# Peptides against a protein of PDB entry 3ZOQ, part 12

Target 1, 223 residues: chain A of PDB entry 3ZOQ
Amino acid sequence: QLLQDSWWNQLKEEFEKPYYQELREMLKREYAEQTIYPDSRDIFNALHYTSYDDVKVVILGQDPYHGPGQAQGLSFSVKPGVKQPPSLKNIFLELQQDIGCSIPNHGSLVSWAKQGVLLLNTVLTVRRGQANSHKGKGWERLTDRIIDVLSERERPVIFILWGRHAQMKKERIDTSKHFIIESTHPSPFSARNGFFGSRPFSRANAYLEKMGEAPIDWCIKDL

## One batch from the design tools (peptide; aimed at target 1 H66 K83 S87)

Design b1_p12_1_s3 (made by RFdiffusion4, then SolubleMPNN; from b1_p12_1 with S3A M4N)
Fold by OpenDDE base, seed 3:
Structure b1_p12_1_s3 (fold): chain B 223 residues (1-223), chain A 12 residues (1-12)
Amino acid sequence: as target 1 above (223 residues)
Amino acid sequence: DPANDEDTDPFS
């Protein structure tokens, strides 16, 4: 099976649907004819690192970084040794101001994923140098279902929704059970309009503690 | 325009 049991039980029906079959065929062609990111083995890394049952926090991104060696299947995250993109730099600046973490010497957010932070892009692939090139091809339907099954989960989830794209998903989230943290996007274009000072990390941990769950260790160690 | 979208990362 494509995913570990926890996610497979939630999503197996999606992979049998025509839209996903068409998406898969498109992706086969794209990966054969174009340079596509991330590596095909890394497409579902967010679901590999964070099981359905272990999700505590969701951070939504748009689509993967489109430069060589950047994308690793986790929203906002870049592989070690890769220069931190502007939005990620701003995320770390807010992290530092919010809870006092040092800025790491790399951009990998895998440590968050392993603690239950689902780093999900709404679109999971991209052509090299062509942002949003795989928008509207079927990924959004699958990732909407991921949000839906998390919303339907009895155990509460915290959704961090940066910017308008992520915030459009708010209508899919049962706010009677789940908590939402909203601000402007960490992009240099919008960060000064509300992202900075939004303190999403301490707020997320405050909710986790209120729910009787262990907080996230958001601080990232140097490599 | 994506280039003017305040929520768009120029490198993603």
Scores: peptide ipSAE 0.036, ipTM 0.693, DockQ to the pose 0.152
OpenDDE base, seeds 1, 2, 4, 5: peptide ipSAE 0.031, 0.033, 0.035, 0.030; ipTM 0.680, 0.697, 0.669, 0.683

Design b1_p12_1_s4 (made by RFdiffusion4, then SolubleMPNN; from b1_p12_1 with M4N E6L D9A)
Fold by OpenDDE base, seed 1:
Structure b1_p12_1_s4 (fold): chain B 223 residues (1-223), chain A 12 residues (1-12)
Amino acid sequence: as target 1 above (223 residues)
Amino acid sequence: DPSNDLDTAPFS
């Protein structure tokens, strides 16, 4: 099976639906004929690192970074050795101002994922140099289902929604059970309009403590 | 490649 048990129980029916079969056939052609990111082994890394049952926090992104060696299958995250993209730099600046973490010498958010932070893009693949090139091809239906099954989960989740694209998913989230943290996007084009000072990391941990759960250690060690 | 997420997906 493609996914670990807890996610497989929630999503297995999606993979047999026509929309996903068509998406897969498209992706097979794309990976054969174009340079596609992330590596095909890393497409579902967000679900591989963070089980359905272990999700504490969700951070939604749009689609993967489209430069060589960048995308890691986790929203906003880049592989070690890759320079931090502007949005990620701003995320770390806010992290430093929010809870005092040092800015790491790399951009990998794997340590967050391993603690229950689901780093989910709404679209999980992209052509090299062509942002949103795989928009509207079927990923959004699968990732909407991921949001839906988390919303239906009894144990509450914290959704961090940066920018309008992510905030459009709020209508799918049962806010009677789950917590929403909203601000402008960390992009240089929007960060100064509300992202900086939004303190999403301390706010997320405050909700976790209110729920009786262990907080996230958001600070990232140097490699 | 058995580690390829596309190859391991249960497709008919």
Scores: peptide ipSAE 0.028, ipTM 0.692, DockQ to the pose 0.030
OpenDDE base, seeds 2, 3, 4, 5: peptide ipSAE 0.027, 0.027, 0.026, 0.027; ipTM 0.682, 0.686, 0.682, 0.682; seed 5 fails the geometry check

Design b1_p12_2 (made by RFdiffusion4)
Pose (drawn by RFdiffusion4):
Structure b1_p12_2 (pose): chain A 223 residues (1-223), chain P 12 residues (1-12)
Amino acid sequence: as target 1 above (223 residues)
Amino acid sequence: SLDPMPTSDELP
């Protein structure tokens, strides 16, 4: 068993399939032979921090950060102590305009995960310095199933879909139950074309309040 | 301190 019960009960059949076994064997070799991010112990951190039952909001990313000391097994977040990349700086600028939070002295979003924000990348590993290097190796098949089981959940889930790739997942989400907040990506190329001013954080909290759920405290505290 | 590297969807 690789995950806590709430998730294992939804996903155990996927981990038994040939594609996963092939992916696991490729990763055992690559972690031994080269530099792979995030650290192997951190691959499933988004699901460890945020159980299936506790998921309030999902923020979909693509692949992990491919530099030293960055990736934590969470979409968009970085380990404390490293520089914040441009897209993450833009997420904090939008958070400041929307909610009013000060800009933090680190980029870790673990506080969000602990409050029910599933920071799910669609690809969970990457070779150092080589973006998208683990594309098509089997992670998409698993993360599509993660999205499927969240879409099948009775209690509604709020999906935040930034950019074109994340928005492609709308086909797998049952919008008769679930909420979608979508905009352009926070990358500097696209942030001023819709992401800025979109107010995703207060909008997510409004959906939660309508359902009688506690809102997320989005502000990140300095370390 | 090292410069951060972007993810694939953060690239043009």

Design b1_p12_2_s1 (made by RFdiffusion4, then SolubleMPNN; from b1_p12_2, 7 letters changed)
Fold by OpenDDE base, seed 4:
Structure b1_p12_2_s1 (fold): chain B 223 residues (1-223), chain A 12 residues (1-12)
Amino acid sequence: as target 1 above (223 residues)
Amino acid sequence: MEEPLLTSADLP
């Protein structure tokens, strides 16, 4: 099976639907004819690192980084040795100001994923140098279902929604059970309009503590 | 205020 058991039980019906089969056939052509990111083995890394039952926090991104060696199947995250993109730099600046973490010498957020932070893009693939090139091809229907099954879960989830694209997903989230943290996007184009000073990391941990759960260790060690 | 255009590379 494509996914670990906890996610497979929630999503198996989606993979049998025509829209996903069409998406899969499109991706086969794209990966054969174009340079597509991330590596096909890394497409579902967010679901591989964080099981359905282990999700504590969700951070939504749009689509993968479209430069060589950047995308690793996790929203905002880059592989070790890759220069930190501007939005990620701003995320670490806010992390430092919010809870006092040092800026790491790399951009990998795998340590968050392993603690239950689902780093989910709404679109899971992209052509090299062509942002949003796989928008509207079927990924959004699958990732909407991911949000839906998390919203339906009895155990509460914290959704961190940076920018309007992510905030459009609020309508799919049962706010009677789940918590929402909203601000402008960490991009240099928007971060000064509300992202800086939003303190999403301490706020997320405050919700986790209220739920009787262990907080996230957001601080990232150097490699 | 309109949200500025966002890209996967944080550049236009």
Scores: peptide ipSAE 0.029, ipTM 0.682, DockQ to the pose 0.177
OpenDDE base, seeds 1, 2, 3, 5: peptide ipSAE 0.016, 0.024, 0.031, 0.023; ipTM 0.555, 0.637, 0.683, 0.638; seed 3 fails the geometry check

Design b1_p12_2_s2 (made by RFdiffusion4, then SolubleMPNN; from b1_p12_2, 8 letters changed)
Fold by OpenDDE base, seed 2:
Structure b1_p12_2_s2 (fold): chain B 223 residues (1-223), chain A 12 residues (1-12)
Amino acid sequence: as target 1 above (223 residues)
Amino acid sequence: MEEPLLTGADLP
């Protein structure tokens, strides 16, 4: 079984569809012929760390980091020992200003994932050094379905949508049940246009508290 | 314009 039961029950039909079969065959070739990130075993880490039922917050990314050792199957997250990318540094700057967390000495967001923060990219693989190289190959259809089944869930979800790419998914989210937190992207090119000062972490926790749920401990311990 | 999510600045 490719996914844990909670996600498998929601997504199993997708994996039988022609588009995913074609994607899978493409990926087999790509991983054989090119350096692809993340490791093939890490592609679905976001779904492995955060079950369908345990999702409290969703943070959407575009595609994985394309440098060596960076991607770990979680949006914006990098493996321990990897230099924090600029966007991630800005995320931690906002985290510090929003709720007073110290900037961690690593870039792993696994602690968020384990608390119910689904760190989902819309595209789950990338060629080394080639951003968006796997765009339009079928991942978007699967990840759209992930958003859809979360939107259909009765228990509310908080969607954090940084930048235009993520915000294009708003049409798939039932805002009568779910909450959306929007700002510009944490990228150095856009962060000063609205990401800084957007306070997504405190806002997310405020919604969780309103729903009677435990807030996320967004603060990340040093390793 | 697509927001530059991954730039050359993200490369070591």
Scores: peptide ipSAE 0.034, ipTM 0.676, DockQ to the pose 0.119
OpenDDE base, seeds 1, 3, 4, 5: peptide ipSAE 0.029, 0.020, 0.032, 0.027; ipTM 0.674, 0.584, 0.682, 0.670

Design b1_p12_2_s3 (made by RFdiffusion4, then SolubleMPNN; from b1_p12_2, 8 letters changed)
Fold by OpenDDE base, seed 3:
Structure b1_p12_2_s3 (fold): chain B 223 residues (1-223), chain A 12 residues (1-12)
Amino acid sequence: as target 1 above (223 residues)
Amino acid sequence: MEEPLLTGSDLP
């Protein structure tokens, strides 16, 4: 099957729907005719690393990095050996100021994913050099369903919503059960307007502790 | 207002 059991039980019906079949056929053409990121085997890495039951925190991104070797199927994350993009650098600056972590020598957030941080983009593929090229093609319907099934879960989730695009998903989240951390986007164009000093990492851990759950080790070890 | 988009391969 396409996904691990916990996610498959939540999402299997989506993969049978016409919209997803149309998306799949589009993607087959795109991967055959264009350079598409991430690698097709990495599209669902966020769901592979973090099971439905293990999700503690969600960080929403827009769509994958569109440069060679960057995207690894996790929002904001880049493969080891890839130069850290500006937004990711700002994330690490805030991490350092918030909880004292050193800035890692790579940009992989896999260690967060393995601890229950779902690093989800709303659109899961992109053409090389063409940001948002796969917007409105069906991914948003699937990723909305991912948000919905998490919102319906009894065990609380923390949603970190950086910027307006992510914050548009707030209406899908049951705030009677789940916690939302909002700020401006870590982008150089917006970070100084509220992202810096927002302390999302310590705030997330404080909420986890109040719920009797283990906090996230946000500090990333060098490779 | 639309979220500012970054140039290059970075996310907005």
Scores: peptide ipSAE 0.032, ipTM 0.695, DockQ to the pose 0.086
OpenDDE base, seeds 1, 2, 4, 5: peptide ipSAE 0.026, 0.030, 0.029, 0.030; ipTM 0.678, 0.685, 0.671, 0.694

Design b1_p12_2_s4 (made by RFdiffusion4, then SolubleMPNN; from b1_p12_2, 7 letters changed)
Fold by OpenDDE base, seed 2:
Structure b1_p12_2_s4 (fold): chain B 223 residues (1-223), chain A 12 residues (1-12)
Amino acid sequence: as target 1 above (223 residues)
Amino acid sequence: MEEPLLTSSDLP
């Protein structure tokens, strides 16, 4: 099956719907005719690393990095050995200022994912060099459903919503059960308008502790 | 101020 059991039980009906079948056919053509990121086997890495039941925190991104070797199916994350993109650098700057973590020598956020941080992009594929090229092709409907089933979950989730694009999903989140941390986007164009100093990492851990859950170890070790 | 696209803000 496409997903691990916990997610499959929540999402299996989506994959049978016409919109996803159309998306799938589009993707087959795209991967055959264009250079598409991430690797097709990595598209659902966010769901592979973080089970439905294990989600503690959600960090929403827009779409994958569109440069060679960058995207690994996790929002904001880049494969080891890849130069940290500007937004990710700003994330690490805030992490350092917030909770004192050292800036890692790589940009992989897999350690967060393995602890229950769902690093979800709203669009899960992109053409090389063409940002947002797969917007409006069906991914948003699936990822909206991901947000919906998390919102419906009894166990609370923390949603970190950086920027307007992510914040548009707030209407789908039951704030009677779930927590939302909002700020401007970590992009160099927005970070100084509220992202820096927003302290999302300590705030997320404070909520986790309040719920009696283990906090996230946000600090990333060098490789 | 319009928020830039995530990927386009990071990459040319």
Scores: peptide ipSAE 0.033, ipTM 0.672, DockQ to the pose 0.147
OpenDDE base, seeds 1, 3, 4, 5: peptide ipSAE 0.026, 0.030, 0.025, 0.024; ipTM 0.655, 0.684, 0.651, 0.644; seeds 1, 3, 4 fail the geometry check

Design b1_p12_3 (made by RFdiffusion4)
Pose (drawn by RFdiffusion4):
Structure b1_p12_3 (pose): chain A 223 residues (1-223), chain P 12 residues (1-12)
Amino acid sequence: as target 1 above (223 residues)
Amino acid sequence: DPHMDEDPDPWD
C-alpha cells in the first residue's frame, strides 16, 4: 500500500496494472543512475497531505520543477529557502490583489495542502534540467484516474485550471456537480491576459461557503 | 542553477 486508505480505496487497482509496474521499474533505475525530482519519498506528497475525503480544491499543474531544491511533490509550490520562480511570484501577486495577503518570504504552499487544496501535477517526476523529460512514461494515465475518482466523488470539488493543458482536463470532470475556475496561465507570457484579476482564491472560497464548508485561509506566513 | 528560474509550463 503506497497511499493512505481514502486514496488507496480509489486507486489500488491502478497500481497493480502493467503500466505502473513499468513506470516503477524505470524510476528505480533513473533515481539510481541520474538526478530525478522530486526526491523519491516526495512523489505522492500531494495525496499524503490532502486525503481524498478532505479535498476541497484541486490546482492542477504539469510536471515538477526541474532544478535542485525546488520540487516537493506538489504543483506550483517550492521548498522553503529557494527563490520563487516567476509563475509562483505571479500567483502570490494575484493572491495579494484578490485576498490581500502579503507576499511571503518563501514559496511553500504546504499550508494550502493541509487545508484541503490538492496540488496535483499531471506528471509526478522529471530529470534534472530537462523539462517534460518524463512526459508519456505512465504518470498521465495515473493522474487522469486521480481526476476521474475526484469527478466521481459525491461531495463537490472545485477545480482551478490555469492554462491550456490544465483546461484540457475539463472533459474528465462532471460539471453537473463540480465547479470550474479557469483562466490563462500565471506564466509571465500569459498572466496579464486573464490570470491577473481572475480572483480564483475568493471565488473558490465563495463556492465553499455556498456548500457550508469552511473557506481556505490562503495567506502564507513567513518562515 | 539557471533551471531554477524556469517555469515547468511557460508556454501555456

Design b1_p12_3_s1 (made by RFdiffusion4, then SolubleMPNN; from b1_p12_3, 4 letters changed)
Fold by OpenDDE base, seed 3:
Structure b1_p12_3_s1 (fold): chain B 223 residues (1-223), chain A 12 residues (1-12)
Amino acid sequence: as target 1 above (223 residues)
Amino acid sequence: DPVNDEDPAPFD
């Protein structure tokens, strides 16, 4: 099976639907004819690192980084040894101001994923150098279903929605059960308009504690 | 495009 059991039980029906079969055939052509990111084996890394049952926090991104060696199948995250993109640098600046974490010497957020932070892009693939090149091809329907099954879960989830793209998904979230943290996007174009000072990390942990769950260790160790 | 207004693409 494509996914581990907890996600497979929630999503297996999606992979049999025509839209996903069409997406799969498109992706086969794209990966054969062009340079596509991330590596095909890394497309579902967000679901591999964080099981359905273990999700505590969701952070939504748009689509993967489109430069060589950057994308690793996790929103905002880059592989070790890759220069931190501007939005990620701002995330770490807010992390430092919010809870005092040092800025790590790498950009990998795998440690968050392993603790129950689902780092989900709404579109899971991209052509090299062509942002949003796989927009509207079927990924959004699958990732909407991921949001839906989390919203339907009895155990509460915290959704961190940075910027308008992520905030458009708010209508799919049952706010009677789940908590939403909203601000402007960490992008240099928007960070000064509300992202800085939003304190999403301490706020998320405060909600986790209120729910009787272990907080996230947001601080990232150097490699 | 509101989806791209804040950050049109991840970039380095």
Scores: peptide ipSAE 0.031, ipTM 0.657, DockQ to the pose 0.119
OpenDDE base, seeds 1, 2, 4, 5: peptide ipSAE 0.029, 0.030, 0.027, 0.028; ipTM 0.657, 0.655, 0.654, 0.647

Design b1_p12_3_s2 (made by RFdiffusion4, then SolubleMPNN; from b1_p12_3, 4 letters changed)
Fold by OpenDDE base, seed 3:
Structure b1_p12_3_s2 (fold): chain B 223 residues (1-223), chain A 12 residues (1-12)
Amino acid sequence: as target 1 above (223 residues)
Amino acid sequence: DPVNDEDPAPYD
């Protein structure tokens, strides 16, 4: 099976639907004819690192980084050794101001994923150098279903929604059960309009504590 | 539009 048991139980029906079969065929052509990111084995890394049952926090991104060696199947995250993109730099600046974490010497957010932070892009693949090149091809329907099954879960989830793209998903979230943290996007184009000072990390941990759950260790160690 | 709130092209 494509996913580990907890996610497979939630999503297996999606992979049998025509839209996903069409997406799969499209991706086969794309990976054969062009350079596509991330590596095909890494497409579902967000679901591999964070099981359905272990999700505590969701951070939504748009689509993967489109430069060589950057994308690793996690929103906002880059592989070790890759220069931190501008939005990620701002995320770490806010992390430092919010809870005092040092700026790590790499951009990998795998440590968050392993603690229950689902780092989900709404579109999970991209052509090299062409942002949003796989928009509207079927990924959004699958990732909407991921949001839906989390919203339907009895155990509460914290959704961190940076920017308007992520905030469009708010209508799919049952706010009677789940918590939402909203601000402008960490992009240099919007960070000064509300992202800086939004303190999403301490706020998320405050919700976790209220629910009787262990907080996230957001601080990232150097490699 | 939603994308105007974000970095139009994530890069290094």
Scores: peptide ipSAE 0.031, ipTM 0.674, DockQ to the pose 0.125
OpenDDE base, seeds 1, 2, 4, 5: peptide ipSAE 0.031, 0.029, 0.027, 0.029; ipTM 0.679, 0.682, 0.670, 0.659

Design b1_p12_3_s3 (made by RFdiffusion4, then SolubleMPNN; from b1_p12_3, 5 letters changed)
Fold by OpenDDE base, seed 2:
Structure b1_p12_3_s3 (fold): chain B 223 residues (1-223), chain A 12 residues (1-12)
Amino acid sequence: as target 1 above (223 residues)
Amino acid sequence: DPVNDLDPAPFD
């Protein structure tokens, strides 16, 4: 998994730092000794699909799905053929209510990523069946830097921050340049407390249009 | 650019 030049130019210094070297060594052990998701080649898929310069929207997740075959290196996204997780189902329900998209028969958000939606988790790996098992191991420092370099970018970005975990990153975002869309998390535990009806998709497109940029086609075709 | 095309986490 080779990083695009645009991301490498922004992040190369991080990969030389001790914290990342330690993270890398930890990951080597984890992938050797445990079942870790996503596939090691998919860890940086968010950066692979969406270049630094092409980022229009950022959607922050916490960590990858921890079930077999689910995680594909994109926040909230699951590989085709995988049952849609509850949070993703709620995302599609809101998408339908917001802009009238049909609910797709799969859960892959790759089409969003290819349009400039950076689907970034704050932690990029997880042990099978053990949510947050790689929390505090170094990923957060790298992903914080990703947010930082986007915040420093001249061209505005739209940050969609669902739930408290994502919203904690707001302090890193220059709101004089960038736009933030906040609501409760799409999880069944919180979706009815503000996520439903938040209309993040139409709001994001409204900002893009105001900026003179092409809106995102959020509607996902069936496979 | 080959020098920028690196895998920072090349493991199986």
Scores: peptide ipSAE 0.032, ipTM 0.626, DockQ to the pose 0.024
OpenDDE base, seeds 1, 3, 4, 5: peptide ipSAE 0.030, 0.023, 0.031, 0.027; ipTM 0.652, 0.608, 0.600, 0.683

Design b1_p12_3_s4 (made by RFdiffusion4, then SolubleMPNN; from b1_p12_3, 5 letters changed)
Fold by OpenDDE base, seed 4:
Structure b1_p12_3_s4 (fold): chain B 223 residues (1-223), chain A 12 residues (1-12)
Amino acid sequence: as target 1 above (223 residues)
Amino acid sequence: DPINDLDPAPFD
């Protein structure tokens, strides 16, 4: 997997640290012995689609979907042809209510990523059928660094933090120059407690416009 | 577009 120069300049030191070397060795074993998602070529898709300099919005997830064919290295996103998971369905419901977008016939958020929406999970791999199986193995340290270097960036970023796990990262974000959009998680267990009606998409675009940036076209075309 | 790409190589 290749990283763009903009991300490499920010993260190159991390890849040389012992924790990442240990993570790398663990991943070598895991991918050899277990079914791991996403595909190894897709682990860094969030960074591939959205360069460090092009990040406008960050949406944090926890770890990848752990079912066959689902994860594509982007938080909340699923490959075309895959049934939309409940949380993603709720995201699209809020999108429709917020800014009037039609619900797409697929769950790929690649169009967001290409526009500067960093769809980052805090843990970038998972064993099939075992949520959080790679938690605490080193990914969090790398993804914390990703948040840190974005927080240190002079050009402002919008962080969308759904649920407690994502909101715990708020302490790493310089809120004097970056914008935070918080609500409950889009999960069916929490969406009605604040996610629905939170209007994160219009709010994000409002911040972008204030910054003199082009808004995100959040509407997703059918495939 | 970035002119240079580097491989972080999370694993071999």
Scores: peptide ipSAE 0.035, ipTM 0.639, DockQ to the pose 0.024
OpenDDE base, seeds 1, 2, 3, 5: peptide ipSAE 0.022, 0.026, 0.020, 0.030; ipTM 0.612, 0.692, 0.644, 0.660

Design b1_p12_4 (made by RFdiffusion4)
Pose (drawn by RFdiffusion4):
Structure b1_p12_4 (pose): chain A 223 residues (1-223), chain P 12 residues (1-12)
Amino acid sequence: as target 1 above (223 residues)
Amino acid sequence: SLEEFLHELELA
């Protein structure tokens, strides 16, 4: 068993399939022979921090950060102590305009995960310095199933879909139950074309309040 | 700088 019960009860059949076994064997070799991020112990951190039952909001990313000391097994977040990349700086600028939070002295979003924000990347590993190097190796098949089981959940889930790739997943989400907040990506190339001013954080909290759920405290505290 | 630039471009 690789995950806590709430998730394992939804996903155990996927981990038994040939594609996963092939992916696991490739990763055992690559972690021994080269530099793979995130650290192997951190691959499933988004699901460890945010159980299936506790998921309130899903923020979809693509692949992990590919530089030393960055990836934590969470979309968009970085380990404390490293420089915040441009897209993450733009997420904090939008958070400041929307909610009013000060800009933090680190980029870790673990606080969000602990409050029910699933920071799910669609690809869970990457070779150092080589973006998208683990594309098509089997992670998409698993993360599509993670999206499927969240879409099948009775209690509604709020999906935040930034950019084109994340928005492609709308087809897998049952919008008769679930909420979608979508905009352009926070990358500097597209942040001023819709992401800025979109107010995703207060909008997510409004959906939660309508359902009688506690809102997310989005502000990140300095370390 | 170039590497970060290309990475942000891919994300767009």

Design b1_p12_4_s1 (made by RFdiffusion4, then SolubleMPNN; from b1_p12_4, 7 letters changed)
Fold by OpenDDE base, seed 4:
Structure b1_p12_4_s1 (fold): chain B 223 residues (1-223), chain A 12 residues (1-12)
Amino acid sequence: as target 1 above (223 residues)
Amino acid sequence: SEYEEEVERLLA
């Protein structure tokens, strides 16, 4: 099966729907004819690293980085050895100011994912050099369903929503059960308008502790 | 193609 059991039980019906079959056919053509990121084996990495039941925090992105070797199927994350993109640099700056973590010498957020931070993009593929090239092709319907089934989960989730795009998903989240952390986007164009000083990492851990759960170790070790 | 087959297997 495509996904591990906990996610498959939540999403299996989506993969049989016409919209996803059309998306699948589109992706087959795209990967055959274009350079598409991330690697096809990495498309669902967010769901592979973080099971449905293990999700503690969700961080929403828009679509993958569209440069060579960058995207690894996790929002905002880049493979080791890749220069940290501006937004990610700002994320680490806020991390340092928020809870005192050192800025790592790489940009991989896999350690977060393994702890229950679902690093989900709303669109999971992109053409090289063409941001949003796979927007409106079906991914959004699937990722909306991912948000929905998390919202329907009884055990609370913390949603970190940076910027307008992510915040548009707030209407799908049951705020009677789940927690929302909102700010402007970490992009250099918006970070100084609210992202810096928003302290999403300490706030997320505060919610986790309130829930009786282990906090996230947000600090990332050098490689 | 190799990529098409890989995607097909992954998304099947």
Scores: peptide ipSAE 0.039, ipTM 0.736, DockQ to the pose 0.027
OpenDDE base, seeds 1, 2, 3, 5: peptide ipSAE 0.035, 0.031, 0.033, 0.038; ipTM 0.731, 0.669, 0.680, 0.731

